Peptides against a protein of PDB entry 2Q3Z. Designs and how they scored, part 152

Target 1, 272 residues: chain A of PDB entry 2Q3Z
Amino acid sequence: YVLTQQGFIYQGSAKFIKNIPWNFGQFEDGILDICLILLDVNPKFLKNAGRDCSRRSSPVYVGRVVSGMVNCNDDQGVLLGRWDNNYGDGVSPMSWIGSVDILRRWKNHGCQRVKYGQCWVFAAVACTVLRCLGIPTRVVTNYNSAHDQNSNLLIEYFRNEFGEIQGDKSEMIWNFHCWVESWMTRPDLQPGYEGWQALDPTPQEKSEGTYCCGPVPVRAIKEGDLSTKYDAPFVFAEVNADVVDWIQQDDGSVHKSINRSLIVGLKISTKS
Target 2, 254 residues: chain A of PDB entry 2Q3Z as posed
Amino acid sequence: YVLTQQGFIYQGSAKFIKNIPWNFGQFQDGILDICLILLDVNPKFLKNAGRDCSRRSSPVYVGRVGSGMVNCNDDQGVLLGRWDNNYGDGVSPMSWIGSVDILRRWKNHGCQRVKYGQCWVFAAVACTVLRCLGIPTRVVTNYNSAHDSNLLIEYFRNSEMIWNFHCWVESWMTRPDLQPGYEGWQALDPTPQEKSEGTYCCGPVPVRAIKEGDLSTKYDAPFVFAEVNADVVDWIQKSINRSLIVGLKISTKS

## One batch from the design tools (peptide; made by RFdiffusion4, then SolubleMPNN)

Design b2_p23_8_s3 (from b2_p23_8, 6 letters changed)
Fold by OpenDDE base, seed 4:
Structure b2_p23_8_s3 (fold): chain B 272 residues (1-272), chain A 23 residues (1-23)
Amino acid sequence: as target 1 above (272 residues)
Amino acid sequence: MEFLNDREPPEDAQDMPTNEVPP
């Protein structure tokens, strides 16, 4: 999980799983230096360099910083996300074949955001950075991945009497979503939460005012302990949200229906 | 802060896997 530089990222759908080759390249020339630059331009360093540096021995702290810095939201982060299929003014997310080119572009252009990324690109870059920093990390793909925006552990669709989705699709289920899991101890938590920790660098929701997510123990998610920092409810919902259809009738009445046809969450972790 | 945009998307980019809402 630290030594492997080439791998695969799973994509597609639960029914039609696909993969792409990816060069993580964590040991390629200059990549470690770029990862250190990434740490040195993070908002916490800029605010208090001494405090930030003193905490870099903590994979919990570093993981959270990297989760925030891989996206360019709120900071001088690496990647700008885009999902509308309009990539003519940049590089299509689908064009990337490795993390090295992305990181080099970012650094070589004065830490300007790279256009563009989607979930697997964010995850792959985060994986590279974390591996460079000595944190065992793997990319995870979750099929039928829920994006819960209101922290109720539900994906809620509003439908008319004909079953047509109404209003803004604020909450959604992705065909697939990628994030990373990193191996670390959790001295900040009760015993037993060491091991794989989920981190999500895709800018989906703010955590403590910043577009970052995790680390949260995979064990906590599996056991349903939503009180564990960080962002347990959000990550839990990604893999285990229930889908609810709110069916509005012509008379304005609303009926709640549990959609049992959609099973949220089918997680595949990469192996090194 | 300016954005990096030194490459255009490939012609087949639309046929490659991307995030979408399942039907």
Scores: peptide ipSAE 0.026, ipTM 0.512, DockQ to the pose 0.057; fails the geometry check
Fold by OpenDDE base, seed 1:
Structure b2_p23_8_s3 (fold): chain B 272 residues (1-272), chain A 23 residues (1-23)
Amino acid sequence: as target 1 above (272 residues)
Amino acid sequence: MEFLNDREPPEDAQDMPTNEVPP
């Protein structure tokens, strides 16, 4: 994983899986220096450089920092997300073919946010950075990926008596979503949670006040251990949330629909 | 657009296991 500079990222839908080639380029000239700059501009370093540096020996700490710094939310991070098909003032997320150009643009423009990214771009850049820092990392694609916004492990749709969706869909299911898994020990957890850890650099929800996610043991997600730091409930919901359709009647009563069972999550990891 | 991730109703899917070996 650390040594592979070229790979594929899976996209599309569960029924129509697609992939794109991606140049991770973690060994290209200047990329390591850019990754170090990324660490040196993170909010924790700016607040207390000595404390931040003392913790950089921990893949858990570094992974969490990178998850936060790949997005530009709350900090001088790398990428600005956009999903509305209006990319005229930047680069379309679909145009990127590798992490190297993104990282170079970020650095060369004084660590200004690069426009624009979506989930696979965030994940791919995070993968490059983590690999560059010596953390074994792979990109993961999850089809029918849920975004639970209220921490109830449900994706809820409200419908009228005619089956029409009512109100703004705050919660959503992506056709696909990408994040990364990194291999590390977890000395901060009980034994058995070493191995693959999920990290999500796409700005979806705040964790401890910053747009970051993980690391959380993949094992904890598989076993349903939602008490495991970091962000186990959110990551669990991405792959396992129950979808509930509610029927709202004119009298204000709400009934659970039994007409549809929806399944969230089909996770595929890259093997190279 | 072809590669845009978008809101979509879930389809029949299951969480696939990943390789649990060091890369």
Scores: peptide ipSAE 0.020, ipTM 0.514, DockQ to the pose 0.054; fails the geometry check
Fold by OpenDDE base, seed 2:
Structure b2_p23_8_s3 (fold): chain B 272 residues (1-272), chain A 23 residues (1-23)
Amino acid sequence: as target 1 above (272 residues)
Amino acid sequence: MEFLNDREPPEDAQDMPTNEVPP
């Protein structure tokens, strides 16, 4: 989880699991320096360098910073996400074979965002950075991964009386989603939440005003303790959200139906 | 598109556009 520089990232669907090889390259020349630059350009450092540096001994703090800085949302972060299959002005997310080239491009272009990433690219770069910083980290893949937009632990579809989905803003489920889990103690929480912590660098929802997610104890998610920082409800929903259909009738009445055909969450943790 | 992750709608809504993550 720290020493492995090459591995596989799981992709595809629950019915057809795929993988790609990935070079994390955390020990390649200059990568540690780039990771330190990443910390030095984060908004917290720019606001108060002394305070930021004083907190870098905390893997909780560093993990949260890294999850925010791997994406370029709200900061000088590494990657710009894109999902519309229009990558002509950059590099297709599917073309990347490792984190090293991405990080080098970012640094060499004055910390300008690299085009483009998707979830596994974000996760892989985060994994590289965290490993460089001495935090044991692995990439995880969750199939049928929910994105809860309103923190109600539901994926909600609005339908007419004929069952047709209404509106273009319905919450959706990823065929797969990748994030990272990092091993750390949690002195900021009650005892027993040490171990694997979920961190999500893909810019899905804002946490405390920044597109970042976690760290949250995997144990807390498993046990349903949604009070634990950070972002427990969001991560819980990724793996456990219920799908609800809101069926509107012609008379204006609304019927709630649990959609049992859509099962959220099938998590695979990597061994590397 | 082989490795592209996407938000998969229900089978009955496959013709609807999917939302991208906020920029």
Scores: peptide ipSAE 0.019, ipTM 0.562, DockQ to the pose 0.091
Fold by OpenDDE base, seed 3:
Structure b2_p23_8_s3 (fold): chain B 272 residues (1-272), chain A 23 residues (1-23)
Amino acid sequence: as target 1 above (272 residues)
Amino acid sequence: MEFLNDREPPEDAQDMPTNEVPP
């Protein structure tokens, strides 16, 4: 979790699981320095350096900062996400084989965003950074991962009477999604929430005005405690959302149907 | 495209009991 520099990231689908080798490289030359630069360019540091530095002893605080800074949304973060298969002005997300090249590119270009990342790239870079900072971290893959946009814990599809999806699919289910889990105590929560904490650096939804997610206790998600900071409802939905079809009839009536064929969530960790 | 994460299209709705909801 801290010492291993090489690993695998799971991809594909629930039916066809794939993996790729990944070099996390947290002990390679200069990587720790880059991780410290990442902290020193975060919005909280720029606003109040003394306050930010005083909080860096907290893995909860640092984890949340890293989650926000691995993506370039809202700040001078590391990676720009792109999913439209148009990567001609950068590097395809599928071309990366490790975190080291990404972090070095970011630093060497004056902390300019690196093009491009997708979920496993975001997660892998976050894993590297957190490990560099002494936080035990692993990459997690969730198959059939839901993205709830309206915080109702549902993935909703609107369909016509023929079952055809109508309108833009705002909410979605990823074939797979990656994030990280970090081991830490949670003195900011009630007792019993120490252990693995989910953090998601992929820019999906804003948390307190910034594209970041977590840390949230894996236990809280498992037990359905949605009141637990940070972002418990969103992370819960990723692994537990129900799928609902709204079927529109010609008379203007709408029928609600639970789609039982779509099961959200199959989480695999890189280590058991 | 081999490793691209994408939206998984929903399977066709099964013929399950539905509740009518006003629009």
Scores: peptide ipSAE 0.018, ipTM 0.488, DockQ to the pose 0.044

Design b2_p23_8_s4 (from b2_p23_8, 8 letters changed)
Fold by OpenDDE base, seed 3:
Structure b2_p23_8_s4 (fold): chain B 272 residues (1-272), chain A 23 residues (1-23)
Amino acid sequence: as target 1 above (272 residues)
Amino acid sequence: MEFLDDREPPEDAEDMPTNLVPP
């Protein structure tokens, strides 16, 4: 995982799985220096350099910093997300073929946000950075990935008596979503939660006031242990949220229905 | 929920030091 510079990222849909080639390039010239700069411009370093540096021996700490710094939300991070198909003032997320160009652009423009990224771009850049820093990391794709905004493990739709969705869809199910899993020990948790940890660099929800996510043990997600830090409920919902329809009748009554036609979660990890 | 690849990383990857203190 650390040594692999070339790979594939899974995309498409559960019914039609696609992949794209990706150059992670963690050992290309200057990339390590850029990754170190990324650490040196993070908000925790700027607030207290000594404290930040003293914690960089922890892959848990570094993973969480990288998750936050790959997106430009809240900080001088690498990528600006955009999904509205208007990319004329930057580079289309679909145009990237590797992490190296993105990281070099970020550095060469004075650590200004690179336009633009989407989930697989965020995940791929995070994978590059983490691998460059010596943390075994893989990109993960989850099909029918839920975005839970209220931490209730549900995707809720409000419907009229005719079954038509009412109001703005705040919560959504992505056709696919990408994040990373990193291998690390978890001395901050009870024994048995070492191994793969999910980290999500796509700015979806705030964790402790910052757009970052994880690390959370993949084991905890599989076992349904939502008490483990960090962000277990959110990551669990991505892969296993229930879809609920709230059907409002003309008399003002509301009926709760479980939507069994919408199945959340089909996770594929990159193979070594 | 289906997990298609739960393979552990190679042994050499597990033993890599993760000290990231700047030089």
Scores: peptide ipSAE 0.010, ipTM 0.406, DockQ to the pose 0.024
Fold by OpenDDE base, seed 5:
Formats: sequence, structure tokens, C-alpha cells
Structure b2_p23_8_s4 (fold): chain B 272 residues (1-272), chain A 23 residues (1-23)
Amino acid sequence: as target 1 above (272 residues)
Amino acid sequence: MEFLDDREPPEDAEDMPTNLVPP
């Protein structure tokens, strides 16, 4: 958790779990200074420094800022995501072995976005930053992770009569997805929602106009309390979306396929 | 929906292996 600098990130698939070693390095020289710079370049600080600084005692507030600032969407954040296998103008996401080099590159290049990240890279950097700021944090891997774009708790595939997927696969089930869980109290919620909070720094969907996600109590997700801030429906869908295959016939009729091929949500956390 | 154990962070936690929680 806070004191652990070395660990493993779980990858692969539910049937073929893999892991990679990762250096979080939250206590390495200069990393704390970089984490403080990350806070000082966030949009909320730039808008009102006094208000932002007054809220930095709240792990809820800081967690939400960090989830937004680890990605470079909407701000001067750390990492640019890329998934198209074209990494020639940067570093392949698969080449990273720790958070320290990423954070140092970001700072040393004037807080310019580092190329490139994918989910585990985003999660690992967020874990480093949160640990560095004294927030107990772990990386979580969810196998068969759903990306619900329309907040209907469904992953919908449209198929023709031959079973071929039609249109852009807007909604997707990842073989695996990584995010972080941070331990904190939730004085902004009803009693009983203290403990692990999910935060997702991968730029998947906007929350309150920014590519960020959480914190949301893991308990709320477990109990199905989708009214709980922040982003409970999205995180719930990642671990418990229903997959719907729609078959479109030549007559324009749409029928629900009975064959569920994928069970969404096998969560594994690193206790490193 | 499978959730991992919501265990409190151990105070002096060495790296613990990830436990799969049965469904």
C-alpha cells in the first residue's frame, strides 16, 4: 500500500492470468515534488488556487484530481493513451516497467504529455501519485471489463443474420482493465461508505465534464447503490454489465440473442 | 460480479498475493 514501492500488475485474461513487475517508486528522489507539481497544474488550481489548496486535505478531492491529471485529456496531465499499435513517435505502453521514468519525463519536458499509456500504465502512475500523497492505494485488474458508453448498464452488440458484428464497436468488453482503489473516509456520504474507493484514471468517459472517474465506494458497487457519487453507474457497469447481442434481420426486426458468451467482471486486486 | 476482499490495508503490509474471491 503506501509503503510498497515494488509490485505486480495483473494482465492477460480470466483464463490466462499474467503479471508484470512494476516499480511504483513513490519514495524515489524528486517524485514527491513531481506529485505536487501535478496538483499545482490541475485545472481547479489554475481556476482558484486558494480553494484548491484548501481542499487538498480531503483524499476524496485529491483522488478525483489525480484521476483526471494522470491522463492528459482536458488538461496538462501526464499520459496520452493510445491503443492502435502505432507507437513510433513515443514509448510503447508495453515497454514501461515503472512509474518513476514516466513522471520524470513528464516534469522534465515542461509537463508535456508522455506518449504512451494504456489502462495499467494509467493505473500504476495514479497508484504512485496517490501513495506519494499518503493515500493507501492498490492497483485493481478486472477481467472481462465492460465499457458502458450510454450508462444503460448494457454492452450491446448488433449482429446481422450471419452473426457478423455491424457498425463501430462503440461499447466494448476489455479482456482486462486496470484502475486503482484508495482507502479513505467518505464524510461527504452516508455512514458506512468508508474504506476502499474505486478511481479510474484511464480516459474512458467524462465525469462532470472531465475525463476522470471516482472516487466511488467499493461497498456501494457491491451493494448496487448506483446513486452514490462519484460515477457509481459507470464503475458498476465495468464489473456487472449485461451483454446483449442483438440480431438484426433483413426485415429490420431486432431480436435478442439468447447466447451469452461472456460473463462480465472478474476483479483481482494487487495487495502490493 | 466478483469482488476482491475489502480488507483494510495492513499497517506493515508486505506485498500480498492477489486472492481470487470465488463467485
Scores: peptide ipSAE 0.009, ipTM 0.458, DockQ to the pose 0.037; fails the geometry check
Fold by OpenDDE base, seed 4:
Structure b2_p23_8_s4 (fold): chain B 272 residues (1-272), chain A 23 residues (1-23)
Amino acid sequence: as target 1 above (272 residues)
Amino acid sequence: MEFLDDREPPEDAEDMPTNLVPP
């Protein structure tokens, strides 16, 4: 997981799984320096360099910093996300074939955000950075991935009496979503939560005021321990949210229906 | 390769297993 520079990222849908080749390139020339710059421009370093540096021995701390810095939300991070198919003023997320060019562009333009990324691009860059920093990391693809915005572990659709979705589609199930899992000890948690930790660099929800997610033990998610830091409810919902339809009747009454046809979560980890 | 937008809803989830693959 640390040594492999080339791999595949899974995409598509649960019914039609696709993969793309990806060059992580964590050992290519200058990449380590760029990863160190990424750490040195993070908000925590800018606020208190000594404190930030003293914590860089913790993969938990570093993982959380990287999760926040791979996206450009709230900081001088690497990538700007865009999902509207309007990429004319940048590079289409679909055009990237590796993390190296992205990281080099970021550095070479004075740590200006690179346009553009989507989930697999965020995840792949995070994977490169974490591997470069010596943290075993893999990209994970979750099909039928839920985005829970209100932390209720539900994906809620408002529907009219005809079943048509009404209102803001704030919560949704993505055909796929990518994040990373990093191997680390969790001395900040009870014993048994060492191992793979989920981290999500895609700017979806704020965690402690910043667009970052994790690390959270994969074991905690599997066991349903939602009290485990960081962001266990959100990550749990990505892989195991229930879908609820709120059906509004003509009289204004609302009926709650559990949509059993929509199953959230089919997780595939990269074999690299 | 055709890339899909990650924010597209799933086509049909009716018969799809919910699977959290163990590490």
Scores: peptide ipSAE 0.012, ipTM 0.470, DockQ to the pose 0.069
Fold by OpenDDE base, seed 2:
Structure b2_p23_8_s4 (fold): chain B 272 residues (1-272), chain A 23 residues (1-23)
Amino acid sequence: as target 1 above (272 residues)
Amino acid sequence: MEFLDDREPPEDAEDMPTNLVPP
């Protein structure tokens, strides 16, 4: 499972689950070297190489660096995200069949961002890199995945009296979202949080000033312990956010309604 | 809030679509 170079990534919707074949290729020639370059161009290395290298023995540290470096936001990372169906100046996210070509393109173009990625592409590349670095990792798909922007564990929609959505739809629910889970110990946390840790390389929110997410214990999310580093509230919201409709009446009164028709979260691990 | 259980994917997952934001 975790050592397979080829697998499937789950996509679609909760009602219509689909998969794509993916070549992770973590053991292909030159891929490990590219993963090491990825570490050597990260902002923490550029700021203090000795400090960065001294921390690379920690899978927690490495996982967090990889989560940030798989996207090109705020750094020399691998992939540029795009969701607007305008891919003419690059490669459509839907055209990728594996991580190897992406990583080779990134390196061969002087660590220039590869156009383009979406969630499964980010997750798959992160999975390849983490596996190369000796961290057991799998891709995870979550259907009806919430993007909480204000860390309130809610997806909030503003509606008029007719139920029409008003204002900016800043908070989003993806039909599906992909991230990775990595197996590691958590000596930086209380006992019992070893095991699967969620990491999200898709640039959604900044964590400590960088577009990265995790690692956070899957157990902590399951138990509702939102105090655990890193980014527990965000990952919790991805799988458990409540959808709230704020209905504004003509008199200016606002009514809060829980939208029970929008159920957030159905988590499925990649089958390799 | 319902905590979701980790499930294995079904065997019959075939073809489809982009990471789209529902309206």
Scores: peptide ipSAE 0.032, ipTM 0.552, DockQ to the pose 0.139; fails the geometry check

## One batch from the design tools (peptide; made by RFdiffusion4, then SolubleMPNN)

Design b2_p24_1_s1 (from b2_p24_1, 8 letters changed)
Fold by OpenDDE base, seed 3:
Structure b2_p24_1_s1 (fold): chain B 272 residues (1-272), chain A 24 residues (1-24)
Amino acid sequence: as target 1 above (272 residues)
Amino acid sequence: EPIQWGQLIPLSDEEEEELYKKEL
């Protein structure tokens, strides 16, 4: 997980699984230096350098910083996300073949955000950075991945009497979503939560005021311990949310229905 | 709006298949 520079990222959908080759390149020239720059431009360092540096021995702390810094939201992070197919002023997310070019571009342009990323690009860059910093990390793909915005563990759709979705879709399900899992101890938690920790660098929801997510023990998600920091309810919802349809009738009555056709969560972990 | 990977679902089976074919 730390030593592998070449790998694959799973994409597509639950029905049509595909993968792409990816160069993580954590040992390529200058990449470690770029990862250190990433740490030195993070908001916590800028606020209190001594405190930030004193905490860099903690993979929990570093993981959370990296999750926030891989996206450019709220800081001088690496990647700007875009999903509207308008990439003419940058690089299409689909054109990247590795993390090295992204990190080099970021550094060489004075730590300016790189255009553009989507979930697998964010995850892959985070994987590179974490591996470079000595944290065993893998990319994870989740098919039918839920984005819960109100922390109720539900994806809610409003429908008319004909079953057609009405209004703005605030909550959503992705055909696929990518994040990372990192191996670390959790001395900040009760015993038994060491091991794989989920981290999500794609800017979806704010955690403690910053677009970051995790680390949260994979065990906590599996066991349904939503009290476990960080961001257990959000990560749990990504893989376990129920889909609810609110069907409005012509008389103004609303009927609640569980949508059994939309099954959230099919997680695939990479071996490399 | 063009359909793409990493997009909001549900998509119809036809749309999903079409998307898959374009990405191959």
Scores: peptide ipSAE 0.050, ipTM 0.729, DockQ to the pose 0.413
Fold by OpenDDE base, seed 1:
Structure b2_p24_1_s1 (fold): chain B 272 residues (1-272), chain A 24 residues (1-24)
Amino acid sequence: as target 1 above (272 residues)
Amino acid sequence: EPIQWGQLIPLSDEEEEELYKKEL
């Protein structure tokens, strides 16, 4: 998990699983220095350098910082996300083959956001940074990954009597989503939550005012302990949300559709 | 059209099928 520089990232859909080779490159020249720069430009360091530095011995703290800093939301983070197929003013997310070029571009352009990333790019860069900092980390792909915006553990679709989806589609499911899991102790939690912790660097929801997610014990997600910090309900929903497809009638009545229920969550964790 | 990875999928079978066709 720390030593492997070359790996694979799973993509595609639940029916059509794909993978791409990825150069994590955590031991390539200058990458450690870039990871340290990433820490030194984080909002917590800028606010109180002494406090930030004193907490860098905690993989929990560092993991949360990295989750926030891999995206450029709210800070001088690495990547700008884009999902509209308009990448002409940057690099298509699909063209990246490793984290090293992304990190070097970010640093060489004065910590200017790199255009563009999507979930696997965010996850892969986070994986590189965390591995570089000595935290055992793996990329995780979850097929049919829910994005719950209202924390009700439901993904709800509303259709009219003609089957047309109504509303802004605020709650959606990704064909796949990638994040990372990092191995760490959790001295900030009750005993038994050591081990793999989920961290999501893709900007989806704010956690404590910042686009970051985790760390949350994978065990807590498996056991349904939604009180466990950080962001257990969101991560739980990614893999366990119920999907409800509603049909709205002209009389205002709402009925469950007989449409095939999409099964949320098919998680694949990588060994490398 | 370039394949967009990490797409949001609706519940309709038609849209799901079109997504999978693009991924093939």
Scores: peptide ipSAE 0.039, ipTM 0.627, DockQ to the pose 0.416
Fold by OpenDDE base, seed 4:
Structure b2_p24_1_s1 (fold): chain B 272 residues (1-272), chain A 24 residues (1-24)
Amino acid sequence: as target 1 above (272 residues)
Amino acid sequence: EPIQWGQLIPLSDEEEEELYKKEL
């Protein structure tokens, strides 16, 4: 999880799983230096360098910083996300084959955001950075991944009588979503939550005012301990949200659809 | 090929199949 520079990222759908090769390149020349720059431009360092540096011995702290800094939301982070298939002013997320070029571009352009990323790109870059910093990390793919925006552990679709989605598609399920899991102790939690911790660098929801997510113990998610910091409800929903399809009739009546049962969450953890 | 990027899951199996066909 630290030594492997080449790996695979799982993509596609639950029915049609595929993978792409990815060069994490955590030991390539200059990559560690770029990871240190990433730490030195983070908002917490800029606010109080001494305090930030004193906390860099904590993989919990560093993981959370990296989760926030891999995306460019709210800071000088690495990647700008885009999902509308309009990438003409940058690089298509699908064009990346490794983290090294992304990180080098970011650094070489004065820490300007790189265009563009999607979930696996965010996750892969985070994986590289965390590995550089000595934190065992792997990319994780979750198929039928829920994005719960209202923290109710439900993904609610509203349809008209013809089955067409109505309203804002705020509540959504991705065919797949990628994040990372990092191995760390959790001295900030009760005993037993050491091990794999989920971190999500894709800017989906704000955590404590910043687009970051985790670390949260994978065990806590499996056991349904939603009180566990950080962001347990959100990560839990990604893998366990219930899906409710509502059909609204012309008369204003609403009823649950009976024609589809979607199961949220099929998590695949990579071996590298 | 299956879809290469994150997409919203269609609400119907038919829509899912259509997206799959477009991505191939």
Scores: peptide ipSAE 0.030, ipTM 0.616, DockQ to the pose 0.410; fails the geometry check
Fold by OpenDDE base, seed 5:
Structure b2_p24_1_s1 (fold): chain B 272 residues (1-272), chain A 24 residues (1-24)
Amino acid sequence: as target 1 above (272 residues)
Amino acid sequence: EPIQWGQLIPLSDEEEEELYKKEL
């Protein structure tokens, strides 16, 4: 995982899985230095450098910092996300073929956010950074990936009697979503949660006031232990949320229906 | 044409099926 510079990122849909080649390039010239700069501009370092540096031996701490710093939300992070198909003032997320150019652009422009990223770009850059820092990491793709915004483990749609969506669509399911899994011990948890930890650098929800996610043990998600740090309910929902339709009638009555047509979660990783 | 970027899943089964057909 740490030594792999070339790989593939899975995309497409649950029915039609696709992949793209990606150059992670963690051993290319200057990339490690850029990863160290990323740590040195993080909000925790700026607040208390000595405390931040003392914790950099912890992959749990570093993973959480990297998850936050790969996106430019709340900080001088690497990438600006954009999903509206208007990329004329930057680089289309679909145009990237590796992490190296992104990281070099970020550093060379004074740590200004690079335009633009989407989930696989965020995940791939995070994977490069974590590998540079000696943390075994892989990119993960989840098909029919839920984004739970209200922490109820549900994706809720409001519909009229004809099945038409009513109001703003707040919650969503992506055709695919990418994040990373990193191998680490969890001395901050009870024994047995060492191994793969999910980290999500795509800015979706705030965790402790910052757009970051994880690390959370993959085992905890699999076993349904939502009490585990960090962000277990959110990551659990990404792969296991139930879809609920709230059907409104003309008389003002509301009927709850479980939508069984939408199955949330089909997770695949680049390696086992 | 295959979808190369993240998109929201259509709400209706019909729309979902259309999306998958476009990826063929």
Scores: peptide ipSAE 0.037, ipTM 0.627, DockQ to the pose 0.409

